# Designs tried in a protein design run: peptides against a protein of PDB entry 5HB3. Part 33

Target 1, 150 residues: chain A of PDB entry 5HB3
Amino acid sequence: RQMQDRCMSEYNQRIRNAPEGSIDPFRMACYKIIGRCDLSNRSLDGLQTDVNDWIWLQFNLARETDRSLELAGESYGLAELQASIREIGLKHFPKTAAEDTNGSFGMFFYLQILAGMFEQAIAYLYPFSYVDAVHFAIALTYYGLLRPVD

## One batch from the design tools (peptide; made by RFdiffusion4, then SolubleMPNN)

Design b1_p13_2_s3 (from b1_p13_2, 8 letters changed)
Fold by OpenDDE base, seed 4:
Structure b1_p13_2_s3 (fold): chain B 150 residues (1-150), chain A 13 residues (1-13)
Amino acid sequence: as target 1 above (150 residues)
Amino acid sequence: SRLDKLLQQINES
């Protein structure tokens, strides 16, 4: 708690008072991740990041059990992350095989799998690649991750 | 958003 308070204090001080370009982006990232500072901004400014970095950050910032302890009226957990993934899918990824131009469906499938959206991921993948969908479905079922559909 | 930009890059690749 003391460390967190210190991180928050330093983060707030730097964000308000530091000259532009003087703040180490990695240091700010540490405040974000370790200190959980300014969780409304779930991005790492000033860093070159890819989708893997983004999803990693989202998982680290998401809280499953501490919703009750969050003083902020807004909680960010797995459910919110999954909602974000759904929104991303609707906006940026092909909805049908006919819309697929560059094979980007695989990335959305990947994101859904990472977010634990297994049934949705398989359902999404199926029209793009039947064989792959079946293979993943078998694997997920084997490990008890895929739920039967009624 | 930053994510939007990243996803746009993916779609353009």
Scores: peptide ipSAE 0.106, ipTM 0.783, DockQ to the pose 0.882; fails the geometry check
Fold by OpenDDE base, seed 2:
Structure b1_p13_2_s3 (fold): chain B 150 residues (1-150), chain A 13 residues (1-13)
Amino acid sequence: as target 1 above (150 residues)
Amino acid sequence: SRLDKLLQQINES
């Protein structure tokens, strides 16, 4: 608790008082990840990041917390991440094979799998790659992760 | 969002 409080204090002080460009972005990232500072902003400013970095960060910041103990606006869990991925999918990824011009469907499938959206991921992949969808479905079923639709 | 920009870049590549 003391460490967290210190991190928050330092983070807030730097954000408010430090000249632009003077803050070490890696230090700020540490405050966010370790100190859980300013979780409303789930991005790393000043760093060049890719999708893998983003998803890694989301998982690190997402906590499975008891909803009863969560204060409004401070909770970020798997459900919120899944919602974000759904939104991303709607905005940036092909919905059908006909819309796929660059083969980006695989990335969205990947993100859904990482987020535990297994049924949706398989359903999404199926029209793009039948063979792959079947293979993943078999594997996920074997491990008890895919639930058959009644 | 930053993610949106990143995803846009990926899709354009």
Scores: peptide ipSAE 0.038, ipTM 0.708, DockQ to the pose 0.765; fails the geometry check
Fold by OpenDDE base, seed 5:
Structure b1_p13_2_s3 (fold): chain B 150 residues (1-150), chain A 13 residues (1-13)
Amino acid sequence: as target 1 above (150 residues)
Amino acid sequence: SRLDKLLQQINES
């Protein structure tokens, strides 16, 4: 708690007092990740990041806690992350093979798998790659992760 | 959003 409070204090001081562009973005990232500062903004400004960095950050910041026990006004857990991924899918990824121009369907499949959205991931993959969808379905079923929906 | 920009870059690659 004391360490977190110190991180929060430093973060707030720097964000308010330091000239724009003068703050080391890696330091700010440390405050975000370790100090859990300003969790309403779940991004790392000033850094070159990719989708792997993004998803890694989301998982690190997400907590499976009871909202009633959280001191923060808002909670961010796996359910919220899954919701975010669904929204991202709706906005940024192809819905059908006909819409797929660059094979980006695989990335969305990947994100869904990482987030434990197995049924949705398989359902999504099926029209793009039948063979792959079947293979993943078999594997996920074998490990008890896939529950076919009626 | 930054995420939108990132995803756009991914889709363009």
Scores: peptide ipSAE 0.037, ipTM 0.710, DockQ to the pose 0.760; fails the geometry check
Fold by OpenDDE base, seed 3:
Structure b1_p13_2_s3 (fold): chain B 150 residues (1-150), chain A 13 residues (1-13)
Amino acid sequence: as target 1 above (150 residues)
Amino acid sequence: SRLDKLLQQINES
């Protein structure tokens, strides 16, 4: 707890008082990941990141902490991550095969699988690739990850 | 948002 308080204090001081461009972005990333500072801002400014880096960060920040210890404004778990993925899908990815211009449906399918949204992922993939959707559905069912509807 | 920019890059790729 003392270490966390120190991290928060240093993070806040640097954001407010450090000259522009003098802050090491990797150090700030460490404060965010280890110290869980400013979880409302889930971006790493000053770093070149891709989608893989983004999703990695989200999973690290979405760790199940005892909800009783987290301030109400800093709670971020798997459910919140899944909600974010859903919102991203609605805004940035094709909903139907007719809307698919760049084959980006595969990336959204991948993100849903990583987030444990298996039923939704299969349902999304089905209109784009029937064969692949069935193949993944069989595999997920075999491993007990997909709940068959009765 | 930064995420929006990343997603835009994916869609353009």
Scores: peptide ipSAE 0.060, ipTM 0.758, DockQ to the pose 0.724; fails the geometry check

Design b1_p13_2_s4 (from b1_p13_2, 9 letters changed)
Fold by OpenDDE base, seed 1:
Structure b1_p13_2_s4 (fold): chain B 150 residues (1-150), chain A 13 residues (1-13)
Amino acid sequence: as target 1 above (150 residues)
Amino acid sequence: SRLDQLLAEIRAS
């Protein structure tokens, strides 16, 4: 708790008082990841990131065990991450094969799999590539991750 | 948003 309080204090001080462009983005990232500062902003400003970096950050910030220790407005767990992925899917990814212009369906499938949304991922993939969907479904079922009856 | 930018980059690649 003492470390978190210090991180929060330093994070807030830097955001408010540091001259523009003088903030070390890596230091700020450390405050966010270690100190869990400003969890409402789940991005790393000033860093060149890709989708893998983004999803990695989301998983690191998502905590189910420490929810009681976090401010109510900053609570973030797996359920919230899954909700976020669902939302970005609705906004940014093709819903049907006809809407797929660049093959981005695979990325959304990937995000859903990472977030443990296995049933939704398979259901989504099936109209784009039924063969792949079947293969993944078999594999997920084999490992007990897919509920075929639901 | 940063995510929107990332998604745009992904689509462009």
Scores: peptide ipSAE 0.012, ipTM 0.472, DockQ to the pose 0.601; fails the geometry check
Fold by OpenDDE base, seed 3:
Structure b1_p13_2_s4 (fold): chain B 150 residues (1-150), chain A 13 residues (1-13)
Amino acid sequence: as target 1 above (150 residues)
Amino acid sequence: SRLDQLLAEIRAS
């Protein structure tokens, strides 16, 4: 708690008082990850990040903690992450094979799998790659991860 | 990169 308060204080001080361009983005990232500062902004400014970095950050920030234990009332859990992934999918990823110009469907499938959205992932993959969707469905069923909807 | 553009859009959303 004391460490978190210190991180929050330093984070806020740097954002407000540091000259433009002088903030070490890695240090700010540490405050965000370790201190859980400014969880409403789940991005790392000033860092060149890819999708893997983004999803890694999301999972680190998404903790299964009681909301009552989080300082400043900011809570971000798996459910919120899943919601974010759904929104991203709707906005930025192809919905049909005809819309897929860059082969990015695989990335969205990957994100859904990582987030435990197995049923949605299979449903999404099916129109792009029937064979792969079936194979993943079999595997997920075998491990008890796929819940068939009646 | 197209990925950077996607990430930028995600951040802006």
Scores: peptide ipSAE 0.028, ipTM 0.587, DockQ to the pose 0.122; fails the geometry check
Fold by OpenDDE base, seed 2:
Formats: structure tokens, C-alpha cells, sequence
Structure b1_p13_2_s4 (fold): chain B 150 residues (1-150), chain A 13 residues (1-13)
């Protein structure tokens, strides 16, 4: 708790008072990850990051707990992560096989699977690769993870 | 649903 408060204090102080461009982005990243500061902004500014970095960060920040128990004063759970993945999917990934120019559909499928969006993932993958969709559907069904409601 | 259809196909295979 004491460390959390310290991180929050330092983070806020730097955000408010530091000259523009003078903040060490790695330090700010540490405050974000360790201190869980400013969870409404789940990005690492000033750092070159990719999709893997992004998803790693999201899972590290996500907590399935009551907000009242969150020391950071903010809550971010799986539902919010799933919403973010949906949004990213809409913006950056092909909606149909016809739109797929670089084979990036697999990455979006991957993100959905990681986020437990199994039904959506299978539904998404199906038009791109029937065989793969079937294989994953079988596996997910075997483990009781696939809910055939859609 | 599409997923139901897929699962039905899997079961039928």
C-alpha cells in the first residue's frame, strides 16, 4: 500500500509538473505496471511497442476483483480488455476474407483467444480458414470452453 | 447460429 501510494504520487507529480519531453518513458512505464497508475490510459507513451507489448500490458493490468479492493483506485477487468480487443479488431484487422491482404486475421484470432473470446474467435476465423476453425472449435469444446449460443 | 452450425458439422463428422 505504501509503495502503491508512492508510485501514484510520483506518477501524478511527473505528469503534472515535468517539462514536456523530459519524462523518462521507462520510469513512467514502471509506474504504470508496478504502481498501476492511471489505469484509464493503458498504453506506454514514448516507447516503441508492438501488439505483443500491448497485449502483455493489458493482461498485466487486468484484475478480476472488486473495485473497492483495488489499491489503485481504478478497476480494469477482463470485460474491459475484451472490449478493447473488439475495438482494435474493428480498426486494424480484416472483417472478411476479401479484406485480408496480409494475412493478419490470424493475429486478431490470437488476441480473441487470449482474451477468452472463444465463440467470437471461432466465428471470426471460420471464413478465413475453415479447417483451422474446426480444429480450434473441437479443442475448445473438448475443454468445455466453447458455448454454442451464437 | 453460425457457431451452432459449425459444432453440428463437427459432431456429424
Amino acid sequence: as target 1 above (150 residues)
Amino acid sequence: SRLDQLLAEIRAS
Scores: peptide ipSAE 0.017, ipTM 0.487, DockQ to the pose 0.022; fails the geometry check
Fold by OpenDDE base, seed 4:
Structure b1_p13_2_s4 (fold): chain B 150 residues (1-150), chain A 13 residues (1-13)
Amino acid sequence: as target 1 above (150 residues)
Amino acid sequence: SRLDQLLAEIRAS
């Protein structure tokens, strides 16, 4: 954990002492990703990012570890990520085909699949694209990833 | 948040 401690020290120093707007966002990103600094903020401030960057970051930061061994602010796992995806889904993605004007439902489906939310993903996709939902459901079932209700 | 901005962009695309 020696490297992590050094990263944290440098991160904290820069956050506290650097002039406003002078911090290299890429360097700060490195501290966050490698050093796991300030995991309560799971975004890369000052960087031009897209949804793929966001989700990539989330998965890199997510750990399936014993929370008791983590310091305050360092706990973030798949469950928290899934909760976040549910939240953003409720806020930012269409609930019905009638609400979908730009085809953004596919992105939310994609995010749910990445996060292992297979049942929710299929259920969500079904009213938007029946054929696609069925195909994915078949595939997921084949690999034992889908738990349909009997 | 940054995420909100990204999602807004998604909706706009």
Scores: peptide ipSAE 0.011, ipTM 0.482, DockQ to the pose 0.846

Design b1_p13_3_s1 (from b1_p13_3 with A1L N11D E12W)
Fold by OpenDDE base, seed 3:
Structure b1_p13_3_s1 (fold): chain B 150 residues (1-150), chain A 13 residues (1-13)
Amino acid sequence: as target 1 above (150 residues)
Amino acid sequence: LNQELYEKLKDWN
């Protein structure tokens, strides 16, 4: 708690008082990740990042905790992340093979798998690559992550 | 593709 309070204090001070462009983006990232500062903004400014970094950040910021114990006013857990990924899929990814023009379906499959949306991921992948979907389904079932149908 | 997608996602939340 003491560390988090210190991080919050420093984060707020720097974001308010530091000249634009003078803040170390890595330091700010540490405040966000470790100190859980400003969780309403789940992005890292001033850093060269990609989709993998983005999803990694989302997972690190998501917590299974009581909202009353959170320093931030907004609660953000795995369920909210999964909901976000679902909405992202609807907006930015192809829904059918016919809509796929750039092969981005694999990325959405990847995001769903990372978020533990296994059944949805397999169902999504199947029309794009049924062979891969079947193989992943077998593997996920083996590890108890996918419920087999009797 | 990765970068283009990231630009769409970075400000999602």
Scores: peptide ipSAE 0.373, ipTM 0.883, DockQ to the pose 0.666
Fold by OpenDDE base, seed 1:
Structure b1_p13_3_s1 (fold): chain B 150 residues (1-150), chain A 13 residues (1-13)
Amino acid sequence: as target 1 above (150 residues)
Amino acid sequence: LNQELYEKLKDWN
């Protein structure tokens, strides 16, 4: 708690008072990840990042904990991330095979799997790739992650 | 594809 309080204090102070361009972006990233500072902004400014970094960040920030146990005072868990992924899917990914122009359906499937949205992931994948959907369904069922009958 | 997707996601909050 002491460490987190310090991180929050330093983060808030720097974001408000530091001269423009003087903030070490890696230090700020540490405050974000370790201190869970300003979880409403889940981006790393001033860093050269890619989609893999974005994915990594989202899932690391999404802590499966009770809100009462959240030291930062802000709650961001798996449920919130799942909701975001649903919205991302609606806005940025193909909804049908006919809409798919660049093969990006696989990435959305991947995001859903990472987020534990197994049933939705399989349902989404099925019209794009029947064989893959069946194979993943079998595997997920084997590991007890997919219920065959709801 | 990854870069294009990143441009769409980087500001997502």
Scores: peptide ipSAE 0.426, ipTM 0.906, DockQ to the pose 0.746
Fold by OpenDDE base, seed 2:
Structure b1_p13_3_s1 (fold): chain B 150 residues (1-150), chain A 13 residues (1-13)
Amino acid sequence: as target 1 above (150 residues)
Amino acid sequence: LNQELYEKLKDWN
């Protein structure tokens, strides 16, 4: 907790008072990831990142723990991330095979799987790739992650 | 595709 508070204090001080360009972006990233500072801004400014980094960051910042157990003043859970992924899907990914122009449906399927949105992921994938959807459904069911209909 | 997607997602909150 002491370290957490220190991180928060330093982050807030630097974000407000430091001259532009004077802050080490890696240090700020550490405050974000380790200190969980300013979780409303889930980006790493000043760093060259890609989609994999973005995905990694979202899931590392999200917590599956009770909010009461959160050490940071802010909380960001899996539910919020799932909601974000749903919205991302609606905005940036094809809804049907007819809308698929670049094959990006697989990435959205991937995001949903990572977020534990298994039923939605399978339902989404099915019209794009029947065979793949069935295979994933079988696997997920086997591991108890997908609830079959009795 | 990944780069295009990243550009769309990088500022998502």
Scores: peptide ipSAE 0.424, ipTM 0.906, DockQ to the pose 0.750
Fold by OpenDDE base, seed 5:
Structure b1_p13_3_s1 (fold): chain B 150 residues (1-150), chain A 13 residues (1-13)
Amino acid sequence: as target 1 above (150 residues)
Amino acid sequence: LNQELYEKLKDWN
């Protein structure tokens, strides 16, 4: 906790007082990831990142902890991430095969699987690829991750 | 595709 408090203090001090462009982006990234500072902004400014980095960051920041144990003033867990992925799907991914022009349905399926949204993932994949959906459903059921009936 | 998706997601909060 002492470390967390120190990180928070330093982060806040630097973002407020440091001249623009003078802050080490790697240090700021450390404050974000380790110190969990400013979780409302889940981005790494000043760093060249890609979709994989984005995915990693979202899941890293979505801690599997009780809200009462979070030292940060903001809470971000798996439930919030799942909600975000759902909204992302509605906004940025195809709903039907007819809407799919670039094959991006697979990425949304992937995101849902990573987030443990197994039933939704299978349901989404089914109209795009029946065979793949069935295979994943069988596998997920085998491992007790899919609830096919309830 | 990945880059296009990243551009859509990078500012998501």
Scores: peptide ipSAE 0.427, ipTM 0.906, DockQ to the pose 0.740

Design b1_p13_3_s2 (from b1_p13_3, 6 letters changed)
Fold by OpenDDE base, seed 5:
Structure b1_p13_3_s2 (fold): chain B 150 residues (1-150), chain A 13 residues (1-13)
Amino acid sequence: as target 1 above (150 residues)
Amino acid sequence: MNKELYSLLKDWN
């Protein structure tokens, strides 16, 4: 708690008071990751990042912490991340194989798998790649991660 | 694909 409070204090002080162009983006990234500062803005500003960095950051910030320890109004856990992934899927990813012009269905499948949305992931993959969906379903069932309906 | 997707995701917050 003391470390988080210090990170938050330093982060806020720098955002508010630092002269333009004097902010070290790597230092700010450290505060954001370690201190979970500014959960409303889950990006690493001022850094050259890609989709993998974005994914990594979302999952690192999504923590199952005791709600009693979270600052009022800024909870970000697995449930919120799953909700975000669902919304992203509805807005930005193909719903059918006919709509997929760039092979982006695989990335959405990947996001759902990472988020533990196994049933949804298999259901989504099935119309795009039947064989792959079956193989993943078998593996997930074997490890007790997929809940097959009888 | 990754660049276009990232452009969409970075502003999702």
Scores: peptide ipSAE 0.245, ipTM 0.852, DockQ to the pose 0.634
Fold by OpenDDE base, seed 1:
Structure b1_p13_3_s2 (fold): chain B 150 residues (1-150), chain A 13 residues (1-13)
Amino acid sequence: as target 1 above (150 residues)
Amino acid sequence: MNKELYSLLKDWN
C-alpha cells in the first residue's frame, strides 16, 4: 500500500506539474505498472508499443484486490478484463469465417485463452478451424481447464 | 498483428 500510494502521488504530481516535454514516458510507465496508476487509461502514453505490449499491460493491471481498498471507479480485475475482451470481440473481430479477411480470428482466440475464457474460446475457434479447436479442447480438458459437457 | 487492430486497442479504455 505504501508503495502504491507513493507511485500514485508521484504519477499525479508529474502529470499536473511537469513542464511540457519533460515527462519521461518510461518512468510514467513504471508508475502505472507498479502503482496501478490511472486505471481508466490502460495505455503506455509516449511509448512505441504494439499489440503484445497492450495485452501484457492489460493482464498486468488486472488484479483481484479487496474492493474496500480500491478507490471508487478504480476496480480492474479479471472480470473487467474479460468484459472488455468480450466487447472488443463483438465490435472488432469476425463472427464467422466468411467475415474473416485477414486471419484476425486467431488473435481473438488468443485473448480469450489468456483471459481464461476457455469455453468461449473453443466455441469461437470451432467454425474457423475445426481441427485446432478440437486439439485445444483436448488439451484444455486434459489440464482440467475445460469442463466436458455431460 | 495488423496495425489497424492495434490502433483500435490502444484507444480502448
Scores: peptide ipSAE 0.244, ipTM 0.850, DockQ to the pose 0.627; fails the geometry check
Fold by OpenDDE base, seed 3:
Structure b1_p13_3_s2 (fold): chain B 150 residues (1-150), chain A 13 residues (1-13)
Amino acid sequence: as target 1 above (150 residues)
Amino acid sequence: MNKELYSLLKDWN
C-alpha cells in the first residue's frame, strides 16, 4: 500500500507539474504497471504500442483483490476485463464469416480464450472455422475448462 | 475505454 501510494503521488505530480517534453514515458509506464496508477486510462502514453502491448497491459493490470483495499472507482479485475472484451467484440470484430475480410476473427477468439470466456470463444469460432472450433472444444473439455450443455 | 485505445484497435483491424 505504501509503495502504491508513493507511485500514485509521483505519477500525479509528474503529470501536473513536469515541464513540457520532460516526461519520461517509460517511467510513467512503470508507475502504471507496478503501481497500478490511473486504472481509468489503461494505455501507455508516449510509447509506440500495438495490440499485443495493449493486451499484455490489460491482463497485467487486472487483479482479483479485495475491493475494500482498492481506492474507490479503481477496481479492475477479470470481470471488468471480460466486460471490455465483450464490448470490443461487439464494436470492432466481425459477427459472421461474410464480414471478415482480413481473418481478424482469430484475434477476438484469442482474447476470449485469454480471458477464460471459453464457451463464448467456441461459440464465436464455430461459424468461422468449424474444424478448429471442434478441436478446441475437445481440448477444453478434456482439461475441464468447457462445460458442455446436455 | 478511452479514445486512444479504440483508435488503436480500429487502426489495427
Scores: peptide ipSAE 0.124, ipTM 0.766, DockQ to the pose 0.123
Fold by OpenDDE base, seed 2:
Structure b1_p13_3_s2 (fold): chain B 150 residues (1-150), chain A 13 residues (1-13)
Amino acid sequence: as target 1 above (150 residues)
Amino acid sequence: MNKELYSLLKDWN
């Protein structure tokens, strides 16, 4: 808690008081990651990042914390991440094989798997790649992550 | 594909 508070204080101070162009984006990234600062903006500004960095950051920031300890409006847990992934899927990924023009279905499947949305992931993958969906379903079932409806 | 997707995701917040 003390470290988080310190990170937040430093982060806010730098954002407000730093001269233009003097902000070290790596330092700010450290505050964001370690201190979970500015959860409303889950990006690493001023850094060259890719989709994997974005994904990593989302999952790193998503923590099940005692809501009583978080500032109002700054809760970001697995549920919020899953909601974001669902929304992203609805807006930016193909819903059917017929809509898939660029083969991006695999990325959405990947995001769902990472987020623990196993049933949805398998259901989504099934029309795109039957064989892969079956293989993943078997594996997930084996590890008790997919609950077949009896 | 990754660049386009990233551009979309970066502004998602």
Scores: peptide ipSAE 0.254, ipTM 0.853, DockQ to the pose 0.632

Design b1_p13_3_s3 (from b1_p13_3, 4 letters changed)
Fold by OpenDDE base, seed 5:
Parts: C-alpha cells; structure tokens; sequence
Structure b1_p13_3_s3 (fold): chain B 150 residues (1-150), chain A 13 residues (1-13)
C-alpha cells in the first residue's frame, strides 16, 4: 500500500508538473505497471509496443484486490478483463468461418483461454476448427477446467 | 494480422 501510494503520487506529480518532452516514458511505464496507476488508461504512452505487450499489460493490471483499497471507479480484475475480451470479440473478431479472411479467429480463442473463458473459447473455436476444438476440450476436461454439460 | 489488431486494441479501455 505504501509503495502504491508513492507510485501514484509520483505518477500524478510528473503528469501534472513535468515540462513538455521531459517525461521518461519508461519511468511512467514502471509506475503504471508496479503502482497500477491510472487504471482507466491501460496503455504505455510514448513506448513502441505491439499486441503481445498490450495483452501482457491487460493481464498484468487485472488483479484481484480488496475493493476497499481501490479508488472508486478504478477496479480492474479478472471479471472486468473477461467482459472486455467478450466485447472485443463482438467488435473485432469474426463470428463465422465465412467472415474470417485473415485467420484472426485463433487470436480471439487465445485471449479467451488466457482469461479462463474455457467454455466460450471451445464454443467459439468449434465452427472454425472442429478437430482443434475437440482436442482442446478433451485436454481442458482432463485438467478439470472445462465443465461439460450433462 | 497482429499489427492491424493492435491498432484496434491499443486505445481500448
């Protein structure tokens, strides 16, 4: 808590008071990651990042914390991440094989798996790749991660 | 694919 408070203080101070062009983006990234500062903006400004960095950041920031310790409106846990992934799927990923022109279905499947959305992931993958969906379903069931319907 | 996807996601909050 003390460390987080210090990070937040330093982060806010630098954003407000630093001269233009003097902000070290790496330092700001450290505050973002370690201090979980400004959870409403889950990006690393001033850094060259890719989709993997974005994914990593989203999952890193998604933590189960005591809600009593978080500032109002800045709760970001697994449930919020899962909700975001669901919305991303609806907006940016193909719903059917006919819509898939670039093979992006695999990335959405991957995101769902990372987020523990196993049933949804299998259901999504099934029309794109039946064989793969069955194999993943078997494996997930074996490890007790997939809840089969009776 | 990854670059295009990143451009769509980078501002997602």
Amino acid sequence: as target 1 above (150 residues)
Amino acid sequence: MNKELYEKLKDWN
Scores: peptide ipSAE 0.420, ipTM 0.903, DockQ to the pose 0.743
Fold by OpenDDE base, seed 2:
Structure b1_p13_3_s3 (fold): chain B 150 residues (1-150), chain A 13 residues (1-13)
Amino acid sequence: as target 1 above (150 residues)
Amino acid sequence: MNKELYEKLKDWN
């Protein structure tokens, strides 16, 4: 808690008071990651990042914490991340095999798997790649992650 | 694919 408070204080101070161009983006990234500062902005500004960095950051920031310990108004857990992934899927990924122009369905499947959305992931993958969907379903069932309907 | 996707996602909140 003390570390988080310090990170938040320094983060806010720098955002508000730092001269233009004087902000070290790596330092700000550290506050973002370690201190979970400014969860409403889940990006690493001023850094050259890619999709993997973005994915990593989303999952790193998503934590099940005691709401009593979180700053008022900033909760970002698995449920919020899952909701975001659903929305991203609806907006940016093909819904059917006929809509798939670039093979991006695999990335959305990947995001759903990472987020523990196993049933949705399998259901999504099935029309794109039947064989892969079946293999993943078997594996997920074996590990007790997919609940077969009785 | 990854670059295009990243451009779409980078500002997602």
Scores: peptide ipSAE 0.422, ipTM 0.904, DockQ to the pose 0.764
Fold by OpenDDE base, seed 3:
Structure b1_p13_3_s3 (fold): chain B 150 residues (1-150), chain A 13 residues (1-13)
Amino acid sequence: as target 1 above (150 residues)
Amino acid sequence: MNKELYEKLKDWN
């Protein structure tokens, strides 16, 4: 708690008081990652990042914490992340093989797997790649992560 | 593909 409070204090102080252009984006990134500062804005401003960095950050910030210990209004756990992934899927990813123009279905499948949305992931993958969906389903079932329906 | 997707996601909250 003390470390988090210190990170938050430093983060806020720098955002408010630092001269324009003097903010070290790497330091700010450290405050976001370690201190979980400003969970409402899950981006690394001032850094050159890609989709993998974004994914990593989302999952790194998602924690199952006691809500009583979190600041009011800033809770971000697995459930919120899963909800975001569902919405992202609806908005930015193909829903059918016929809609897939750039092969992006694999990325959405990957996001769902990372988020533990195994049944949804397999169901999504099936119309795009039957063989791969079956193989993943077998593996997930073997590890007790997928519940097959008869 | 990844760049375009990132541009769509980077401000997602």
Scores: peptide ipSAE 0.419, ipTM 0.903, DockQ to the pose 0.735
Fold by OpenDDE base, seed 4:
Structure b1_p13_3_s3 (fold): chain B 150 residues (1-150), chain A 13 residues (1-13)
Amino acid sequence: as target 1 above (150 residues)
Amino acid sequence: MNKELYEKLKDWN
């Protein structure tokens, strides 16, 4: 808590008081990652990042914390992440194999798996790659992560 | 693919 408070204080101070162009984006990234500062903006501003960095950041920021310990209005847990992934899927990923022009379905499947959305992930993958969906379903079931409806 | 996807996601909040 003390570290988080310090990070938040420093982060806010720099955002408010730093001259334009003087902000070290790496330092700000550190505050965001370590201190979970500014959870409303889950990006690394001023840094050259890719999709993997974005994914990594989303999952690192998503933490189940006692709501009582979180500052009012800055809760970002697994549920919020899953909701975001669902929305991203609806907006930016193909819904059918016919819509898939670049093979991006695999990335959405990957996101769902990372988020523990196993049933949805398998259901999504099935029309794109039947064989892969079956293999993943078997594996997930074996590990007790996918519960087949009897 | 990844670059295009990143451009779509980078501002997602």
Scores: peptide ipSAE 0.428, ipTM 0.906, DockQ to the pose 0.742

